Peptides against a protein of PDB entry 5HDT. Designs and how they scored, part 85

Target 1, 163 residues: chain A of PDB entry 5HDT
Amino acid sequence: MVVKTFMDMDQDSEEEKELYLNLALHLASDFFLKHPDKDVRLLVACCLADIFRIYAPEAPYTSPDKLKDIFMFITRQLKGLEDTKSPQFNRYFYLLENIAWVKSYNICFELEDSNEIFTQLYRTLFSVINNGHNQKVHMHMVDLMSSIICEGDTVSQELLDTV
Target 2, 163 residues: chain A of PDB entry 5HDT as posed
Amino acid sequence: MVVKTFMDMDQDSEEEKELYLNLALHLASDFFLKHPDKDVRLLVACCLADIFRIYAPEAPHTSPDKLKDIFMFITRQLKGLEDTKSPQFNRYFYLLENIAWVKSYNICFELEDSNEIFTQLYRTLFSVINNGHNQKVHMHMVDLMSSIICEGDTVSQELLDTV

## One batch from the design tools (peptide; made by RFdiffusion4, then SolubleMPNN)

Design b2_p19_7_s2 (from b2_p19_7, 14 letters changed)
Fold by OpenDDE base, seed 5:
Structure b2_p19_7_s2 (fold): chain B 163 residues (1-163), chain A 19 residues (1-19)
Amino acid sequence: as target 1 above (163 residues)
Amino acid sequence: SKYAKAYEKAKEEELKKLL
């Protein structure tokens, strides 16, 4: 299965990275980003997160607009973290853990609309945080937000107001 | 649970078909 293949790939496997480049690009198409099935979109988000992990520190996506679309898409999926009792929660957790550990959003600093992306991320995270989340979930959320703040030379007032 | 696992597997197979 393609999904499992991406999850198991290693960052140092240049041969496999080249082999699956076309699949990586295909997964970022509007067809998948706008898929009507919520669970399919979650799987797509996890695959995209894995792609960023595999290709780090450089993403295979060269278009700034595409990168923005992807991260806005991933941000929207994080809303699913709100319901800790959902059968899909573990996959949402995987998504959060991955992007926090890899620091995937750091590539957004190269984008003109980085502040918009970060603001949406923070708003989303704060909207889903609840007392049902365990320490690990909270830790990943904090790590994700703190990394962005610490690496940014200047943080917009709007972003600061969100925090 | 078995149900949750089966459901996720079905969605993964659906995604595979879309690729």
Scores: peptide ipSAE 0.104, ipTM 0.741, DockQ to the pose 0.019
Fold by OpenDDE base, seed 4:
Structure b2_p19_7_s2 (fold): chain B 163 residues (1-163), chain A 19 residues (1-19)
Amino acid sequence: as target 1 above (163 residues)
Amino acid sequence: SKYAKAYEKAKEEELKKLL
């Protein structure tokens, strides 16, 4: 199982990283990123988050355009956090927890469109945050946003206006 | 090709089983 395989991997196994590199690349293909089923997209996002966790601080995706597509994709999936009563909420929570802990978005600082990515992330998080979210969800959202602010050397005015 | 489509469909179904 693809999701389970990546979830069970640790960051210390170089052999496993090499073994599943092609699988990681396939999961970032347009077939999955543009999949019509929202549940498939959620699982793909979780897998991608796991891949970033495993390969941190690097990523197997070498194309800046591909990295942008991936993080814009993940950001769009985070919209699912809004409905706390959804049967899939736990998977959305996993996605949030993972990317917050790993600081996955920090790789975006190398991208030309980093400010756009971060702006969309912040807008998305603020659009979905609500009183139904428990303390853990709120903390992960704060951790995710704070990490980007703290580690960014230059923050655009547009991003500042969003916050 | 039909084989490539089958492979992609199998990957899709694998993900769905994790729901």
Scores: peptide ipSAE 0.064, ipTM 0.721, DockQ to the pose 0.019
Fold by OpenDDE base, seed 3:
Structure b2_p19_7_s2 (fold): chain B 163 residues (1-163), chain A 19 residues (1-19)
Amino acid sequence: as target 1 above (163 residues)
Amino acid sequence: SKYAKAYEKAKEEELKKLL
């Protein structure tokens, strides 16, 4: 199973990375990013997060527009963190934990639209964060936001105003 | 729950078929 394969990979050999490169590129297509099934989109987001983990520190996606699309897509999925009682919450948690630990969004610093991406991320996180989340969720959210602010060479005033 | 796990597995299989 492809999903399981990506999850089981731990920055594996260059040979395995090459084998799944085409699959990684395919997962970032509009077909998957705009898939009508919300649960499928969540699975796609988790797979994309795993791809960033596997290929870190360099993503296999070379197009700035594609990278923007991917991270805007992932950001939209994070809205699912709002309902802690959802049957899909564990997968949303996995997504959050992964991108926070890997610092996946830090790839966006090289994009001209980085401020837009980060602003949207912060707005999303602040919109879903609540006292019903356990400490681990809060920790990952804080880690994700703090890493971007601390590691960025420049932080836009607009982004600072959202914090 | 048992039903939730079955549902997730079905979605994983669906994604597998799409790839």
Scores: peptide ipSAE 0.109, ipTM 0.757, DockQ to the pose 0.019
Fold by OpenDDE base, seed 2:
Structure b2_p19_7_s2 (fold): chain B 163 residues (1-163), chain A 19 residues (1-19)
Amino acid sequence: as target 1 above (163 residues)
Amino acid sequence: SKYAKAYEKAKEEELKKLL
């Protein structure tokens, strides 16, 4: 039996998107976002990133507060990029690669607290960037940050101070 | 990427456990 997961979903499959809508919503619940296990939270973050990829350019989450919670949650997980020797580093890399390529954070431009989200993202990325990262990691980090700066209509002073 | 490919199967299995 083949188990369908978000990783295997096609962006063009509206039927599948509808089928897994409840799962997508459930993954954003406090049960997962506040899960005590760090590895579980990382997995949840990757799944959420996949959800954004699949549902792009929209998201199944209609609540601005929920979207904020999700992106703040994802941002917190990115701290794991600091330790390149961690057994979980490849999963952290996947998270970074995904959100950078999809430009997932760009959906936050519609949120009232977008500047807060972006500021926290930049602070987190700058805190974990180090010379131990290979060029690909650096590229994704730069791409993620540059996309937000270049595509945003306005940038807060706080964000500018962070950059 | 090679990183994504390496963990795709593992993610699927762990997702089953999580849900």
Scores: peptide ipSAE 0.119, ipTM 0.761, DockQ to the pose 0.028

Design b2_p19_7_s3 (from b2_p19_7, 10 letters changed)
Fold by OpenDDE base, seed 5:
Structure b2_p19_7_s3 (fold): chain B 163 residues (1-163), chain A 19 residues (1-19)
Amino acid sequence: as target 1 above (163 residues)
Amino acid sequence: SKYEEAYKKAKEREEELEK
């Protein structure tokens, strides 16, 4: 049987996506989200981003609480964008590029705690933005934030104050 | 929106998996 890694996978047929459903669910477990190794957590975040890309616009995660945990987890990993000289920066860039292009966070609009998720995302991005980032990084950050603002019919005052 | 539809489908899938 052919084994594929999530990073190398494309948007496959529904039958093939079903085959990898169990693996996708396991990657969202507390074992991986709370892993003590920072590099492992980054890899998990990238895999989760790839899962959202592959299964878009649907997600294999059906629990609103689990979706919240995943996006709060991804948001925490984005703090690694601050150090542009880190050996892992290219992987952080991949994470940012992926979630911005796929518009993964837009699935959170159906969650009750969407404003909390978006507020944490904006605070995190503004905390790591610096002049060391090239134009592509800035573009992805702006695309990510703008997509959320444009899709939201009602944005909380707290989020507006953050921007 | 497509996300609303995705959410509905996800809920349906959850119900099917629980059978």
Scores: peptide ipSAE 0.020, ipTM 0.506, DockQ to the pose 0.097
Fold by OpenDDE base, seed 2:
Structure b2_p19_7_s3 (fold): chain B 163 residues (1-163), chain A 19 residues (1-19)
Amino acid sequence: as target 1 above (163 residues)
Amino acid sequence: SKYEEAYKKAKEREEELEK
């Protein structure tokens, strides 16, 4: 229900954005980010990705620590891209496509721990990428990584080593 | 940056909703 609600929202509906702000904030709580069910965590990640899409370029999360937690959480979910035959692969694909298109991670440039976040993202993507992925998946992965490099004012050596 | 401005706007919105 939550997923459907956010998926149907657009950036032009300011009233709806305000209405569901509290829900968006609650989805970033430890209760959801640390949910024991893997499928639930994936669903939460997709919802969070949609939230970033809807509120872009803004974010409803005002805590730098919370933003870090969210993107580290999303990054962990991307590990599920490895198994292309998984019943949940389509949702993992959606997650990847969304964050790549929206450039959601770019908000992390304002965070002190941006390099840590980007490094973990790159490591995760390189760990899951394989020949079983179709051209679209590869394209989204490349787009995601390239955008961060191109738009970043500075890139740490650690991040460069990861690439 | 544009992100900083966006953050400020989001913060203001959150404060308004908390009232």
Scores: peptide ipSAE 0.019, ipTM 0.474, DockQ to the pose 0.155
Fold by OpenDDE base, seed 3:
Structure b2_p19_7_s3 (fold): chain B 163 residues (1-163), chain A 19 residues (1-19)
Amino acid sequence: as target 1 above (163 residues)
Amino acid sequence: SKYEEAYKKAKEREEELEK
């Protein structure tokens, strides 16, 4: 049911964006990012992905360190894509679909540690890719990685070696 | 409202897991 709610979410109006600002900031706190339950963390990741979608191309997070923490957190959640038979797989799919379509990771180009973030993303994606994934999953993964390569001014050798 | 619902569900899930 939570999956259905997220999948049906639309971008909010400017008035709603202002209303949800405090919630957006709160969801990025250590309380949620370091929550001990993986299902809760997944839900938090989906909410964060939606926040980036709603506020695109900007973000309510102004701290480079916080942005890095968020994207490293989202990257860690993508590990759940490995088990296609998991009851939470649809939520992991939504997370992947969202970040691929929004190109939310592209905000990381302004961060000093962008290469680290992208490298971890690529490593994670390649670690979970398997033949059990349908074409849509594969396409979203490719779209996500290709967008970063095409729009990046510099790509590290380590990142190129993972492609 | 959608975010309020999502937040509510997240809290409910957290509470369920703590039971």
Scores: peptide ipSAE 0.014, ipTM 0.422, DockQ to the pose 0.022; fails the geometry check
Fold by OpenDDE base, seed 4:
Structure b2_p19_7_s3 (fold): chain B 163 residues (1-163), chain A 19 residues (1-19)
Amino acid sequence: as target 1 above (163 residues)
Amino acid sequence: SKYEEAYKKAKEREEELEK
């Protein structure tokens, strides 16, 4: 229900964004980010991706530490892209497609630990990329990485060493 | 190889923005 709610929301609906603000904040709690069930964490990641889509170009989260936790969490979920034959692959694809299109990681440029976040993202993406991925998956991965490189003021040596 | 492709695309976009 939560997934459906956010997926159907329009970016132009200010009333709905205000109404579901508390839910958005609650989804970023440790209860969900550290949930023991892998499938639940994937659903949470998809919901968070939708939240960033809805509230773009801003985020409802005001704490830099919380934003870091969220993007590190989303990055960890992207590891599920490795198995293209998994029954949950379509949701992992949705997650990738969403964050690539929305450019949600660009919010991280405002964070002190942006280099760490981007480094972990690139390491994760390169670890899961394989020949089993179709052209669409590859395209989204490339779009995501190229967008970050393009929008970034500078690329740290640590990031360069990672990619 | 994926980095190289991403980097090339990023550079192309930067060049377009500079025009």
Scores: peptide ipSAE 0.020, ipTM 0.505, DockQ to the pose 0.059

Design b2_p19_7_s4 (from b2_p19_7, 15 letters changed)
Fold by OpenDDE base, seed 2:
Structure b2_p19_7_s4 (fold): chain B 163 residues (1-163), chain A 19 residues (1-19)
Amino acid sequence: as target 1 above (163 residues)
Amino acid sequence: SKFAKAYEKAQKEELEKLL
């Protein structure tokens, strides 16, 4: 399975990275990003997060538009963090933990629409944050947002209004 | 609808085989 393979893949395995490059590209296709099943989309998001982890600090996606689509997609999936009692919550947690630790969104600084991406991310996170989340979830959310603020050279007023 | 649910289930199962 692709999911298991990506999750267990060593970041230093260049041969495996090349082997799964085409698959990584296919996972970013509209077929997956616009899939009607939310559980499928969550799995796709986790795989994409793993791809960013494995290929860091680079990404196999060369198109800025595609990168934007991916991160907007991942951001939309993070809405699932709201329901802590969901059977899929552990996968949502994995997604959050991964992108926070890897600082995956930092690649967006090279995109023209980075502020739009970050703004939407912050809006989403603040919309799902609640007192029912354990400390680890809160920490990952804070780490994710803080990293972007600290690493960014400029912060738009729109983003500031969101925070 | 029942059809939509069945279709989504089939797609999910197919992806699970791939992933």
Scores: peptide ipSAE 0.033, ipTM 0.689, DockQ to the pose 0.016
Fold by OpenDDE base, seed 5:
Structure b2_p19_7_s4 (fold): chain B 163 residues (1-163), chain A 19 residues (1-19)
Amino acid sequence: as target 1 above (163 residues)
Amino acid sequence: SKFAKAYEKAQKEELEKLL
């Protein structure tokens, strides 16, 4: 299958966004989210992050359940940040950098289960953070967490307990 | 970053295999 790479698209190209809408939806299917290969799942997560960047501030996914599945999926992939010596670390870094800069998780404020998503994100980040991470990794982690706290009207006690 | 650019290059090569 010959396809145009999502990373080459931008949010100002409405024609391209419409053209590849079905492809974006396909990437969020169970086939990819539940793929047995860990490296494939990482690439899928990065592609999904790119999709959020391209379609920002609105995602092409209309189902709240699907959005929850996607962000829980992305959160699980962030566990790979723990091993800084992994050959795949550069892709994990890209994932973190992208979602932090775009503030992709902020779309979750529209979801009923936003607190659950944010709690899992914080737990994951705190579980993988270590002294081997350079300054940029730490900055992106802090930026990601701080943005969510600052934009939330009320922070749940459960979320506070994870911080 | 250099990490982001490394991913971008790899993505172009691997995405068509994935889809």
Scores: peptide ipSAE 0.101, ipTM 0.734, DockQ to the pose 0.029
Fold by OpenDDE base, seed 1:
Structure b2_p19_7_s4 (fold): chain B 163 residues (1-163), chain A 19 residues (1-19)
Amino acid sequence: as target 1 above (163 residues)
Amino acid sequence: SKFAKAYEKAQKEELEKLL
């Protein structure tokens, strides 16, 4: 129900955004981020991506540490893109499409540990990218990485070596 | 283990109630 609500919610409803703020904050708790079920974690990641979409360009999360945890969490979920035959692939695709289009990771530029986050993201994407992915998947991956490089005036040498 | 599966199931059900 919450997932469906977030998916259908647009950015023009300030009243609804305020109503679900507490739920958005709760979804970032360790209970969800460290859930043992990978399908649950994927669902949580999609919800978080929707939250970033809805509240863009600013996240409702005020803690830099929490934001870091969230994006590191989302990055880990993107590993599921490796298996295009998985029943959950469509949700992984949704996650990728969402964060690429919204440019959700760009919020991380204000974080002190942004380079760590971006490096981990790039490593993950390059580890899962394969010739079995269709053009749309490749495009979203490229869009996601390119946006970060273009917006960041300086990129760490480690990140450049990863690419 | 059976315990781990039961625990996972319980947590999953709890999340599904919220979502």
Scores: peptide ipSAE 0.029, ipTM 0.681, DockQ to the pose 0.016; fails the geometry check
Fold by OpenDDE base, seed 4:
Structure b2_p19_7_s4 (fold): chain B 163 residues (1-163), chain A 19 residues (1-19)
Amino acid sequence: as target 1 above (163 residues)
Amino acid sequence: SKFAKAYEKAQKEELEKLL
């Protein structure tokens, strides 16, 4: 129900955004972010990405710590992109495509630990990128990284060293 | 994209099963 609701929600529907705000908040709970099943975590990440898409350029999550947890969580899920032959690869692709297109990570610029988040993202992407990835995957990875570089006013030396 | 929508549909179905 939650997934269906968010995926079908129109970005211009303020009424629906308000109605399902609590559902969005519940999905970001530790119960889901720390779920022991990797497939559940992947689906949670995809749903969170959908939430960011719907509420862009804002997010329903007001706590900086919660936002940090979410994006660190999403970043960890992106490690699944490494195995292009995995049955779940298409869902990892969806996650990547979504966050790249929406520029979801841009909200992290307001966070104290933004540089840490971006550094972990870049390290993860460069860790998983391989010759088995097609042009679409590469494009989304580039788009995601480029957006952060272009939108950021300052970049930490640590991030620069990672790139 | 068409590709994204197809995956979105698949995710919707499986997430409803698991969550």
Scores: peptide ipSAE 0.093, ipTM 0.743, DockQ to the pose 0.030

Design b2_p19_8_s1 (from b2_p19_8, 6 letters changed)
Fold by OpenDDE base, seed 3:
Formats: C-alpha cells, sequence, structure tokens
Structure b2_p19_8_s1 (fold): chain B 163 residues (1-163), chain A 19 residues (1-19)
C-alpha cells in the first residue's frame, strides 16, 4: 500500500526516494486532495506529511499554488483531532506529530499567502484543542505554533488576533 | 527550515488493508 510505503521509508533511502518521486507528485493531485472519502483524505494527508519528512529539507513540489493547496488540505485534516475517541484518532495524532517534528509548515514562509496558511492553521488548532488531549498532543500543537512565530519575520494582524 | 534528525522515531500507526 502507498501509505505504508512512505510511512516505512526513511530520510536516507535515496534510491527509494527517486523511485517514488512521481508517486509523491501524483498524491498531491486534485483527485486525492478533493477525494470524497474523509478516511482517504486522512491517509493522503499522512502520506503527504511523510513525503515532506522524507524529502526534507526540500519538498518535491515546486508550484507555490500546489504547496498552498497541500498545506490548506493538511490543515483541514487536523480538525479530526477534536474527537479523541475516534478510531482514526491515532492517525490524526501521527499527522500532528509528523508535521510538528519535521516543521513542515516552515516551507510556507516562501509563499505569498503564508499569512493565510498560518492563520488557518492557528484557527484550526485553537478550535480543536481541549483539556481532553494528553500532554503529547498539547506539546505538538504548541511546538507547531511556536516554531512559526519564532521564525516568522512578519505576522499579520489577523494572525496576531488569532493567537 | 525542515529538520532531518535521525534519532527521532514517529509513532507507528497500522494501515488498514486495501480490498
Amino acid sequence: as target 1 above (163 residues)
Amino acid sequence: PKLKPKEHKLSSVPVPPVP
């Protein structure tokens, strides 16, 4: 399965990275980003997170519009963190842990719409964060938001109002 | 910037079988 392939791949697998590059590009297509099944979208998000991890520090996606679409897509999936009792929660946790650890969103600083992306991320995280989340979830959420604040040169007033 | 630390291991989540 594609999900397992990228999940099991490490950052030093150069031959595999080259082999699956076209698949990585294909996974960012509208077919997958706009898939009607929410479970499929979650799996796609996890794959994309793994792709960012594997190819770090360079993403294989060169289009600014595509990168925006991907991160807006991932942000929408993070809404699933709200229900801690969901059978899919562990996959949402995996997504959060991955993007927080890799600092994947930091690539968005090069995008014209970075403030929009970060604003949506913060709004999403603040909308789902609650006392039912364990310490690790809270830590990853804080790490994700703090990294952006610390590395950002300019933050919009809208983003500041969100925090 | 993105990180490339080798020491960290992500949580393992099983992938459901595909029919």
Scores: peptide ipSAE 0.029, ipTM 0.665, DockQ to the pose 0.065
Fold by OpenDDE base, seed 5:
Structure b2_p19_8_s1 (fold): chain B 163 residues (1-163), chain A 19 residues (1-19)
Amino acid sequence: as target 1 above (163 residues)
Amino acid sequence: PKLKPKEHKLSSVPVPPVP
């Protein structure tokens, strides 16, 4: 299973990383990013998060446009954190924990549209955060937002208004 | 740039079968 393959892979497995590189590239295709099934999109997002983890500090995706699409896609999936009673909440938590710990969004600083990506991320996080979330969820959200602020050389007025 | 830490491990979640 593709999801399990990347989930179980570690960062130092160079032979496996090379073997599954083409699969990683395929998972970022429009077929998966625009899949009509919400649960499939969540699984794809988790796989992409694992791919960023495994191939860190370099992403296997060379196209800036593709990277933008991926991070906008991941951001949209984070809306699922709103319902803490959802059967899929633990998988949404996995996604949040992964991207916060790896600091995956920091790759976006090299993109021309970084401000757009970060603004959408902040808006999404603030829209779903609530008192029903446990301390770990809040911690990961804060870590994710703080890391971007600390690493950023400039912050747009729109982002400042969001924070 | 993103981190490459090896000390922390992510939480695991059940993976249902996918066709």
Scores: peptide ipSAE 0.024, ipTM 0.644, DockQ to the pose 0.067
Fold by OpenDDE base, seed 1:
Formats: sequence, structure tokens, C-alpha cells
Structure b2_p19_8_s1 (fold): chain B 163 residues (1-163), chain A 19 residues (1-19)
Amino acid sequence: as target 1 above (163 residues)
Amino acid sequence: PKLKPKEHKLSSVPVPPVP
């Protein structure tokens, strides 16, 4: 399965990275980003997170518009963190852990719509965070948000209003 | 820039079949 392929891939697997580059690009297509099945979208999000991990520090996606679409897509998937009892929660956790550790969203600083992306991310995280989440979830959420603030030279007032 | 610490490993989760 595609999910397992990227999940098991190391950052220094140069031959595999080259081999699966086209697949990585294809996974960012509208077919996957707008897939009607939410479980499929979650799998796609996890794959995309792994792709950012594997190809770090450089993403294989060259289009700013595509990058925006991807991160807005990932942000929407993070809403699934709200239900800690969901059978898919562990996969949502994987998504959160990955993007927090890799600092994937930091690539968005180069995008024109970075403030929009970060604002939506913060709003989403604050909308789903609750006392039912374990310490690791809280840690990753805080790490994700703080990293963006620390590395950003300027944070919009709208973003500040969400914090 | 994105981090690339080799010593850190993400939590693995089961990968069920795609519906």
C-alpha cells in the first residue's frame, strides 16, 4: 500500500525517493485532495505528511498554489483529532506528530497566503483541543503552534486573535 | 527549515486497507 511505502521510507533513501517522486506528486492531485471518503482523505494526509518528512528540507511540490492546497487540506483533516475514541484517532495522531516534528508548515512562510494557512491551522487546533487529549497530543499541538510563532518574523493580528 | 533528526522515529500505526 502507498501509505506503508511512504511511512517506512527513510529520508536518506535516495533511490526510493526518486522512484516514488511521481507518486508523491500524484497524491497531491484534486482526485485525492477532494476525495469523497474521509478515511481516504486521512490516508492521503498521512502520506503527504510523510512526503514532507522524506523530502525535507525541500518539498517536491513546486507550485505555491499546490502547496497552499495541500496545507489547507491537511489542516482540515486535523479536525478529526476531536474524537479521541474514533478508530482512526491513531492515524490522526500520526498526522499531528509528523507535521509537528518535521515542522512541515514552516515551508508555508514562503507562500503569499501564509497568514491564511497559519490562521486556519490555529483555529482548527483550538477548536479540537480538549482535556480528553493525552499529554503527547497537547505537546505536539503546542510545539506546532509555537514553532510557527518563533520562526515567523511577523504574525498577523488575525492570527494573534486566535491564540 | 524543516528538521531531519535521524534519531527520532515517529509512532507507527496500523495501515488498514483503503475503503
Scores: peptide ipSAE 0.024, ipTM 0.648, DockQ to the pose 0.065
Fold by OpenDDE base, seed 4:
Structure b2_p19_8_s1 (fold): chain B 163 residues (1-163), chain A 19 residues (1-19)
Amino acid sequence: as target 1 above (163 residues)
Amino acid sequence: PKLKPKEHKLSSVPVPPVP
């Protein structure tokens, strides 16, 4: 299972990271990012989150356009956090925890469309957050949003208005 | 830059089976 492979991979496993680099690149293709199956897209998002974790601090994706596509894609998947009773919620939780802890979105500061990405992220998180979420979910959402604000030297007024 | 933590591990959340 590809998902499990990246989930279990360690950041210090250099040989293994090199071995699966091509797979990591392939998972970011339009074939997967635009896959018609919602559950497949969620799995892809989790894999991508783990890829960012494993290869941190450097992403294996070198194209700014590709990075934008990936983070916009991940952001769209976070909409699934709204339904706390979904059987897939635990996987959405994993996605949230991962990107919050790794601070994956911080690489977006190098992108020209960083404000768009962060704005969309905040809007998405605020749209799905509800009282049905437990403390851990709330914590990760807050950590994700606050980390971006704290790390960002300059934040657009539009982003601030979203918060 | 992204963090490169070595001492922290993500939670072991039960993940639904692959569809």
Scores: peptide ipSAE 0.025, ipTM 0.649, DockQ to the pose 0.072

